# Designs tried in a protein design run: peptides against a protein of PDB entry 6TME. Part 16

Target 1, 324 residues: chain A of PDB entry 6TME
Amino acid sequence: NRLKRAYIALQAWKKAFYSDPFNTAANWVGPDVCSYKGVFCAPALDDPSVLVVAGIDLNHADIAGYLPPELGLLTDVALFHVNSNRFCGVIPKSLSKLTLMYEFDVSNNRFVGPFPTVALSWPSLKFLDIRYNDFEGKLPPEIFDKDLDAIFLNNNRFESTIPETIGKSTASVVTFAHNKFSGCIPKTIGQMKNLNEIVFIGNNLSGCLPNEIGSLNNVTVFDASSNGFVGSLPSTLSGLANVEQMDFSYNKFTGFVTDNICKLPKLSNFTFSYNFFNGEAQSCVPGSSQEKQFDDTSNCLQNRPNQKSAKECLPVVSRPVDCS
Target 2, 324 residues: chain A of PDB entry 6TME as posed
Amino acid sequence: NRLKRAYIALQAWKKAFYSDPFNTAANWVGPDVCSYKGVFCAPALDDPSVLVVAGIDLNHADIFGYLPPELGLLTDVALFHVNSNRFCGVIPKSLSKLTLMYEFDVSNNRFVGPFPTVALSWPSLKFLDIRYNDFEGKLPPEIFDKDLDAIFLNNNRFESTIPETIGKSTASVVTFAHNKFSGCIPKTIGQMKNLNEIVFIGNNLSGCLPNEIGSLNNVTVFDASSNGFVGSLPSTLSGLANVEQMDFSYNKFTGFVTDNICKLPKLSNFTFSYNFFNGEAQSCVPGSSQEKQFDDTSNCLQNRPNQKSAKECLPVVSRPVDCS

## One batch from the design tools (peptide; made by RFdiffusion4, then SolubleMPNN)

Design b1_p9_3_s2 (from b1_p9_3, 4 letters changed)
Fold by OpenDDE base, seed 4:
Structure b1_p9_3_s2 (fold): chain B 324 residues (1-324), chain A 9 residues (1-9)
Amino acid sequence: as target 1 above (324 residues)
Amino acid sequence: MTAAEEIKS
């Protein structure tokens, strides 16, 4: 039966624990898996008279170990939350059998290898959190074909370009921060119809910002800081009617920061420090508004404090990148 | 939840 299979899986997992500091699995004894700490049972969807393991929650258990292939026997699991542990190795391919997977959180662990493509096999997946691991290689384009509400990829070792398929994403939150992504932000970004928050912090992204960013009407947070972006800020950024937090700091931007950007109606914080901007509108000056916070530090602005030297500015400002 | 809260573990 299903609970017998679950027992086999959970006992195999317990055996795969190297350390259980809080004795989380101490009660993982006997066939009554529904009494196991962190194991949650519910009536099966296909037969309400049958009890199945529907969820795992081992968040913050500090467990060291790996995920054994026997976890593929947990075929009724829809919620898998194991964040803030010390699990290592790879995500087992056998998890493809968990066809009801709805939320998958393996964040803040020690997982390695390529993107766990098994996550792409789950037809009903809505939440994917793999942040704070050691996943590496290319991001598969197919991730954005999934009907995900949130995609957390930050603090990994992902490299290569951001897939053009990003525009297909229906996610409200997407994090790319603290990886090794390179290349340009795809122009298709403007097609992300449900996007509220997107974070590119601390990658190796470059080129001009696409004009299509201005089509992100629902965005409240846009952070592209700590990259290698060049050129001027797109004039189309005036279309970000709901942006509250915007950060372009620590890039190689040039040109003039306009009123149309600094007067965005919902803008509360706009950081454009550590660039090569050579002018700003009065509305962009720190202290010009009580409702908005600006940071123009370390640019090439005249008559402003804490700017770059002329020696540092001249070679960059005199050779502006044309993004047209 | 803000992006900052989402990034920080």
Scores: peptide ipSAE 0.041, ipTM 0.797, DockQ to the pose 0.488
Fold by OpenDDE base, seed 2:
Structure b1_p9_3_s2 (fold): chain B 324 residues (1-324), chain A 9 residues (1-9)
Amino acid sequence: as target 1 above (324 residues)
Amino acid sequence: MTAAEEIKS
């Protein structure tokens, strides 16, 4: 019965393919769905004597098509990996029936519409990758209420602010890069547990960096480049004991880059170029360390090469944003 | 591209 439902779903999906350049679905013929390329069967959790479709892996198949509603019949699927295809349209709401969903990877496709809220209905979801699509609109706050290990949102069309609920996330990796997020980074960011990597690159984020960033003791990668951040770097950044890669480039930061930041014990790369910093500690100077790489290009620093003109600096430096 | 962006499943 379960495999019959899977057969119906998979045949509907094959029919929804516009192009299959690698003939991935060429063997998708007949009732033996467990022999289908990219289809993986396992004993059912509720009855080990019953074989069910537990996983789909069509990664890098370059398939053009859409996800038909009949995919909701794949009720035993826990792993759904279809990245690097050309699937278009929306994620079907019928996927809410896939209550065992554990890993959902639809990255590198042509999906459109709002955030796929069906992902919020999956109680056991641990991995969500929707990057490199055309998803748009507001990010649902509830995404961070999920017990996710990784959240990949980069390279989409998401707008609005980052939800305050971010502090509830237990994800080790979160990417916001290359969207249209605006507003400030929530102060609740410091409450994130288990965070290792967070990327804000290329958004419309603004305001001061929250002091609470310094509470992210396990972060190894912190990239806030290519935004509209203002003010000084928080002194609390000295708390980033494990940061290796830090990038604040292409913002509107002002003030002094301190020793406490540049002497972080695990820091290997620190880029703060293309800002309006008017001073830096000697430890921040490029070439001052053999173990650390710094970039101070295009700031308002004295006696440094490749800095902004006084004409460019004066209007900004003379009006520092008070983040206190 | 950051390390986080390069992570693939």
Scores: peptide ipSAE 0.042, ipTM 0.795, DockQ to the pose 0.269; fails the geometry check
Fold by OpenDDE base, seed 3:
Structure b1_p9_3_s2 (fold): chain B 324 residues (1-324), chain A 9 residues (1-9)
Amino acid sequence: as target 1 above (324 residues)
Amino acid sequence: MTAAEEIKS
């Protein structure tokens, strides 16, 4: 009975394929769905004597098509991996019936529309990857109320502010890069106690960096490059005991880059180029360490190569933003 | 682009 529903769903999906270059669905014939390429069966959780479709893996199949609503019949699916295809349209709301969803990867496709709120309906979701699509609009604040291990949102069309609820996230990896996010980074960011990697690259974020970033003790990667951040770097960044990769390049930062930042114990790469910094500690100078790499290019530093002209610097440096 | 941006599941 469950496999019959799966058969209906999978046949509907096959009909929704416009192109299957690798003939992935060539064997999607007949009732034995467990033999279908990219379909994985397992004993049902509620009845081990019943075989159900528990996973889909169509990664890198280059399939063009859409997700039909009949996919909602795959009620036993916990793993849904369809990255690197050419699927278009929206994520069907009928997927709300997939209450066992654990990992959802639709990255590198042509999906459009607002954030797929159906993902919020999955109580057991641990992994969400929707990067490299055309999702747009606001990010629902409820995404960070979920107990996710990873949240990949990069390379979409998301706009508006980052929700204040970000501090509630238990994710180790969060990517916002290459969207249209605006406003300030919420001060609640410091409450992300499990965070290892966070990436803000290439948005329209602005304002001062919150001091609370320094509370991110487990962070190994912090990239805020290519935004509109202003003011000085928070002195509390000295608290990033585990940071290895840090990038503040291509912003409008001012002030002095301190020893306390450049001497962070695990710091491997620190890029603060293309800003308006008017001073740096000796420990921040590129080439000062064999263990650390620094880039101070295109700032307002004295006696350093490849800096901005006085004409470019003076209007900004003379009017530093007070972040206090 | 960071490793986090490029990795696929």
Scores: peptide ipSAE 0.039, ipTM 0.783, DockQ to the pose 0.244; fails the geometry check
Fold by OpenDDE base, seed 1:
Structure b1_p9_3_s2 (fold): chain B 324 residues (1-324), chain A 9 residues (1-9)
Amino acid sequence: as target 1 above (324 residues)
Amino acid sequence: MTAAEEIKS
């Protein structure tokens, strides 16, 4: 039966624990798996008279161990939350059997290897959080074909380019921060119709920002800081009617920061420091508004404090990148 | 870190 399979899985997992500092699995004894700490049962969807393991919540348990293949026996699990542990190894392929998976949170662990492609096999997945791990390699383009609400990839070792399929994503939140992504932001980004927050911080992204960013009407947070972006800020950024937090700091941007950007109606914080901007509108000057915060530090601006030297600026400013 | 990076379950 289903609970017997769950028992086998959970006992195998307990055996895979190297350390359980809070004794979370201390009561994981006997066949009554529904009484196990962090294990949640519910009536099965196909038969309400049958009780099944529907969820796991081991968040913040600081458990060291790995995920054994027997976890694939938890076929009724829709919620799998094991963040803030010390689980290591890879995500088992056997989890493909968990066809009801809805929320998968393995964030803040010690997982390694390539992107867990098993996540792509879950037809009903809405929430994917794999941030704060050591996942590496390329991001599969198919991730953005899924109807996800949130995609958290930050603080890993992902490399290569961001897939062009990003425009197909229906996610409201996507994080790429603190990886090794390279190349340009795909022009298809403007097609992300539900996007509220996107973070590219601390990658190796380069090239010009695509004009299509200006089509992100619902975006409230756009952070592209700490990359290698070049050229001017797209004039189409004036279309970001709902942006509140915008950060382009620590790049190689040039040109003029316009009124149309700094006067965005909901803009509260705009950081464009540590670039090579050679001009800014008065509306962009820090202190020009009480309702908005700006940072123009370490650019090539005239008559502003804390700017780069002429020696640093001249080689870059004199060779502006044409993004047209 | 942005709010998005810090959102945890």
Scores: peptide ipSAE 0.043, ipTM 0.799, DockQ to the pose 0.245; fails the geometry check

Design b1_p9_3_s3 (from b1_p9_3, 4 letters changed)
Fold by OpenDDE base, seed 3:
Structure b1_p9_3_s3 (fold): chain B 324 residues (1-324), chain A 9 residues (1-9)
Amino acid sequence: as target 1 above (324 residues)
Amino acid sequence: MTVAEEIKS
């Protein structure tokens, strides 16, 4: 009996709660698991006469505990949302049995260990949110082989390089922010045909921005701030016809910020502060447009306020990195 | 901070 298995799983989970401040699991008593708070039942896909646990929603419950392996008995779960809790430990490998998993949100918890590779085993997964945890190590390249709509990885401890397989991703939103990623952005990034938002904030990324970024025709948000990028901005950025928010601040960029970038048709905010740019087009000057906001603070620009000193600029500006 | 970076509450 599927509901019996669910009962075993849910009771094991209740026992794994160290703290339940809102008494969310107070009614988790008895065999009627479909009445449990945060548990949602639906007719089984293979037999509509059978009721199964199809979803879990424990968002914002502030529950402290861990995910026991018995959760693998919830084989009919397609929606698993447990964000904003205090769950710790690792994601159980037993969750591989949840072959219907469609949305997996464990964000804002205390999970640790490597990337939860069990997520790669779910053939129908469309939404993956593991942000604001303590996941560490390398990002598996296979994550981008999956047909995901969104991939939220920000605010973890991921390290190493961004996989070149990123170009295979069909995700509209991808976040890498506030990790320990290093190396260059892969040139394959331009192949992300469905990308709308990508965020690299606060990593250890370096090198030149690939020219292929300009191929991201659907991107509305591109944030590469707080990294170690060098060289000039790619001229191909003029191809970002739909970009609204663009941030390159807090890097080591040099060269000239061109009209072709600042006059992008949908551009609303463009921040390129805290770099080593030595020139900008008039269209890039803050206050030059009522429709666009620019920030050129702390560069090596002449006749602009709040710029770096010549002493700070000269060593960098005189040795521009050639990205060609 | 982007929307994607916001802590869920």
Scores: peptide ipSAE 0.037, ipTM 0.785, DockQ to the pose 0.277; fails the geometry check
Fold by OpenDDE base, seed 5:
Structure b1_p9_3_s3 (fold): chain B 324 residues (1-324), chain A 9 residues (1-9)
Amino acid sequence: as target 1 above (324 residues)
Amino acid sequence: MTVAEEIKS
């Protein structure tokens, strides 16, 4: 009995709650699991006459606890949304039995350990949100082999490089922000076919930006701020025909910010502050456009306000990194 | 914080 298994799982989970401030699980009593708050049943895909637990939604329940291995008994669950709780520990490997998993949202919790590789076992996964946790270690390259629509990794403790497999991703949104990623952005990034938004904010990324970024024709948001990028902005950025929000602030970029970038047709906000740019086109000057917002603060620009001192600029500007 | 970084509700 599938509902019986679900009952066992849900009761084990209730037992794993340390705190349920909103009494979300107060009605988690008895065999009728479909009546449980946050539990949603639907006809089974293999037998429409059978009712199964198809979804969990405990978003914003502020529940403290952990995910017990018995959750693996929820074999019919396709939607697992438990964001904004205080769940801790690791994601159970027993969740590999949830072969119908479609959306997995454990964001804004207290999960720890390595990347939950169990997510890689779900063949139908389309949405992965593990942001705002304490996941650590390497990002498995295989994550980008999956046909995900969205990949939210931000605000964790991931380390090492961004996998070269990123180019295989079909995700429209990918967030790396606020981790400990290092190394260069892979050149394969330009192969991302459906990318709309990508954020690298607040990592330890370095090197030159790959020219292949300019191939991201559908990108609307590109934020690489607060890293260690060097060199000039790639001229190929002129290819970002749909970019609206672009941020390169708080890096170590040098060179000249060109018209070709600042005149991008859909560009609304372009922030390149806190770098070492030594020149900018007139089209890049803040206030030069009514439709575009620019920030050139704290660069090495002449005749502009709020720039770095000559003392700060000279040693960097005089030794530009050649990205060729 | 970018829109993508917002907590899903």
Scores: peptide ipSAE 0.045, ipTM 0.802, DockQ to the pose 0.303
Fold by OpenDDE base, seed 4:
Structure b1_p9_3_s3 (fold): chain B 324 residues (1-324), chain A 9 residues (1-9)
Amino acid sequence: as target 1 above (324 residues)
Amino acid sequence: MTVAEEIKS
């Protein structure tokens, strides 16, 4: 009996609640689990005459607690949305039994431990949101082998390098922001054929930007701000035909910001402040366009306001990193 | 901050 198993799971979960300020689970009483607040039933895929728990939505419930292993009994769940709660602990390995998992959103919680590798076991997963938690350690390279539409990893404690398998990702949105990632952006990034938005903000990434970024024809948002990138901006960035928002601020870039970048056809906002650029094309100057916004603050530019001192600039500008 | 970084509603 699938609903009986669901009842066992949901009652175990209710018991695992430390606080339910909105009384979300107040009606979680009795065998009729399909009437439970935040529980959604649908006909089973294998037998339309059988009703099963197909989805959980407890978003914004401010529930404190943990995910008990009994949740593995919810074998028909395809949608699991529990963002903006206060759940703690680890994601149970027993969730590997949820083979229909399609969307998994545990964002804005207090989860800890390594990357929840159980997510890799779900063959049909399309949406993964684990942002705003305390997940730590290495990102498994296998995450990008999955056919995901979106991968949200931002605001965690992930470290080490970004896997080279990133190029295999079919995701339209990927966020790495506000972690502890280090090393270079893999050259394979240019192979992300469906990428629209990628965010690297606030990591410990370094090295030169790979030329292959210019192959991201569908990217609309590219933010690599607040890292340790060096060298010149790749000339191949002229290939970003659809980029609207681009941010390279708070890095250690040097060289000249070219017309080919600043005249990108859909560019609306380009921030390259807080670097060591020693020149810019006229098209890059803030106020040069009505349609585009630029920020060149705190570089090594001549005849521009709010630039670094010669003392700060000279030691860096005189030793440009060769990215060739 | 990009839209992608914002909390999902």
Scores: peptide ipSAE 0.042, ipTM 0.795, DockQ to the pose 0.287
Fold by OpenDDE base, seed 1:
Structure b1_p9_3_s3 (fold): chain B 324 residues (1-324), chain A 9 residues (1-9)
Amino acid sequence: as target 1 above (324 residues)
Amino acid sequence: MTVAEEIKS
């Protein structure tokens, strides 16, 4: 019975393919769905004597098409990996019936519409990858209430602010890069207890960096480049004991880059180029360390190469933003 | 490769 439902779903999906250049679904014929390419069966959790469709892997199949509502019949699917295709349209609401969903990867497709809120309905979801699509609108704050290990949102069309609930996230990796997020980074960011990598690249974020960033003891990668951040770097960044990669380039930062930041014990790369910094400690100078790489290009630093002109610097440097 | 490096590449 479960496999019959799966058959209906998979046949509906095959019909929803506009192009299958690798003939991935060529063998999607007949009731034996467990033999279908990219379909994986396993014993049901509630009855080990029953075989069910537990996973889909159509990664890199370059399939053009859409996700039909009949996919909601795949109620035993825990792994749904369909990245690097040309699927379009929206994520069907009928997927709410997939209550075992554990990993959902629809990255690198042509999906549109708002954030797929159906993902929030999955109680056991641990991995969410919707990057490299055309999702738009606001990010629902509830996403960070989920017990996710990774949240990949980059390269979409998301707008609005980063939800304050970000501090509730237990994810080790979160990407916001290449969206249209605006506003400030929430102060609650410091409460992300398991965060290792966070990427804000290429948004419309602004304001001062919150001091609470310094509480991210486990962060190894912090990239806030290509935004509109202002003010000085928080002195509390000296608390980032495990940061290895840090990028603040292409912002509007001012002030002095301190020793306490550049001498972070695990720091390997620190890029603060294309800002309006008017001073840096000797430890921040490119070439000052063999084990660390720095980039101070295009700031307002004296006696350094490739800096902005006085004409460009003076209007900004003379009016520093007070983040206190 | 870090996530940041992946995005930048």
Scores: peptide ipSAE 0.320, ipTM 0.923, DockQ to the pose 0.892

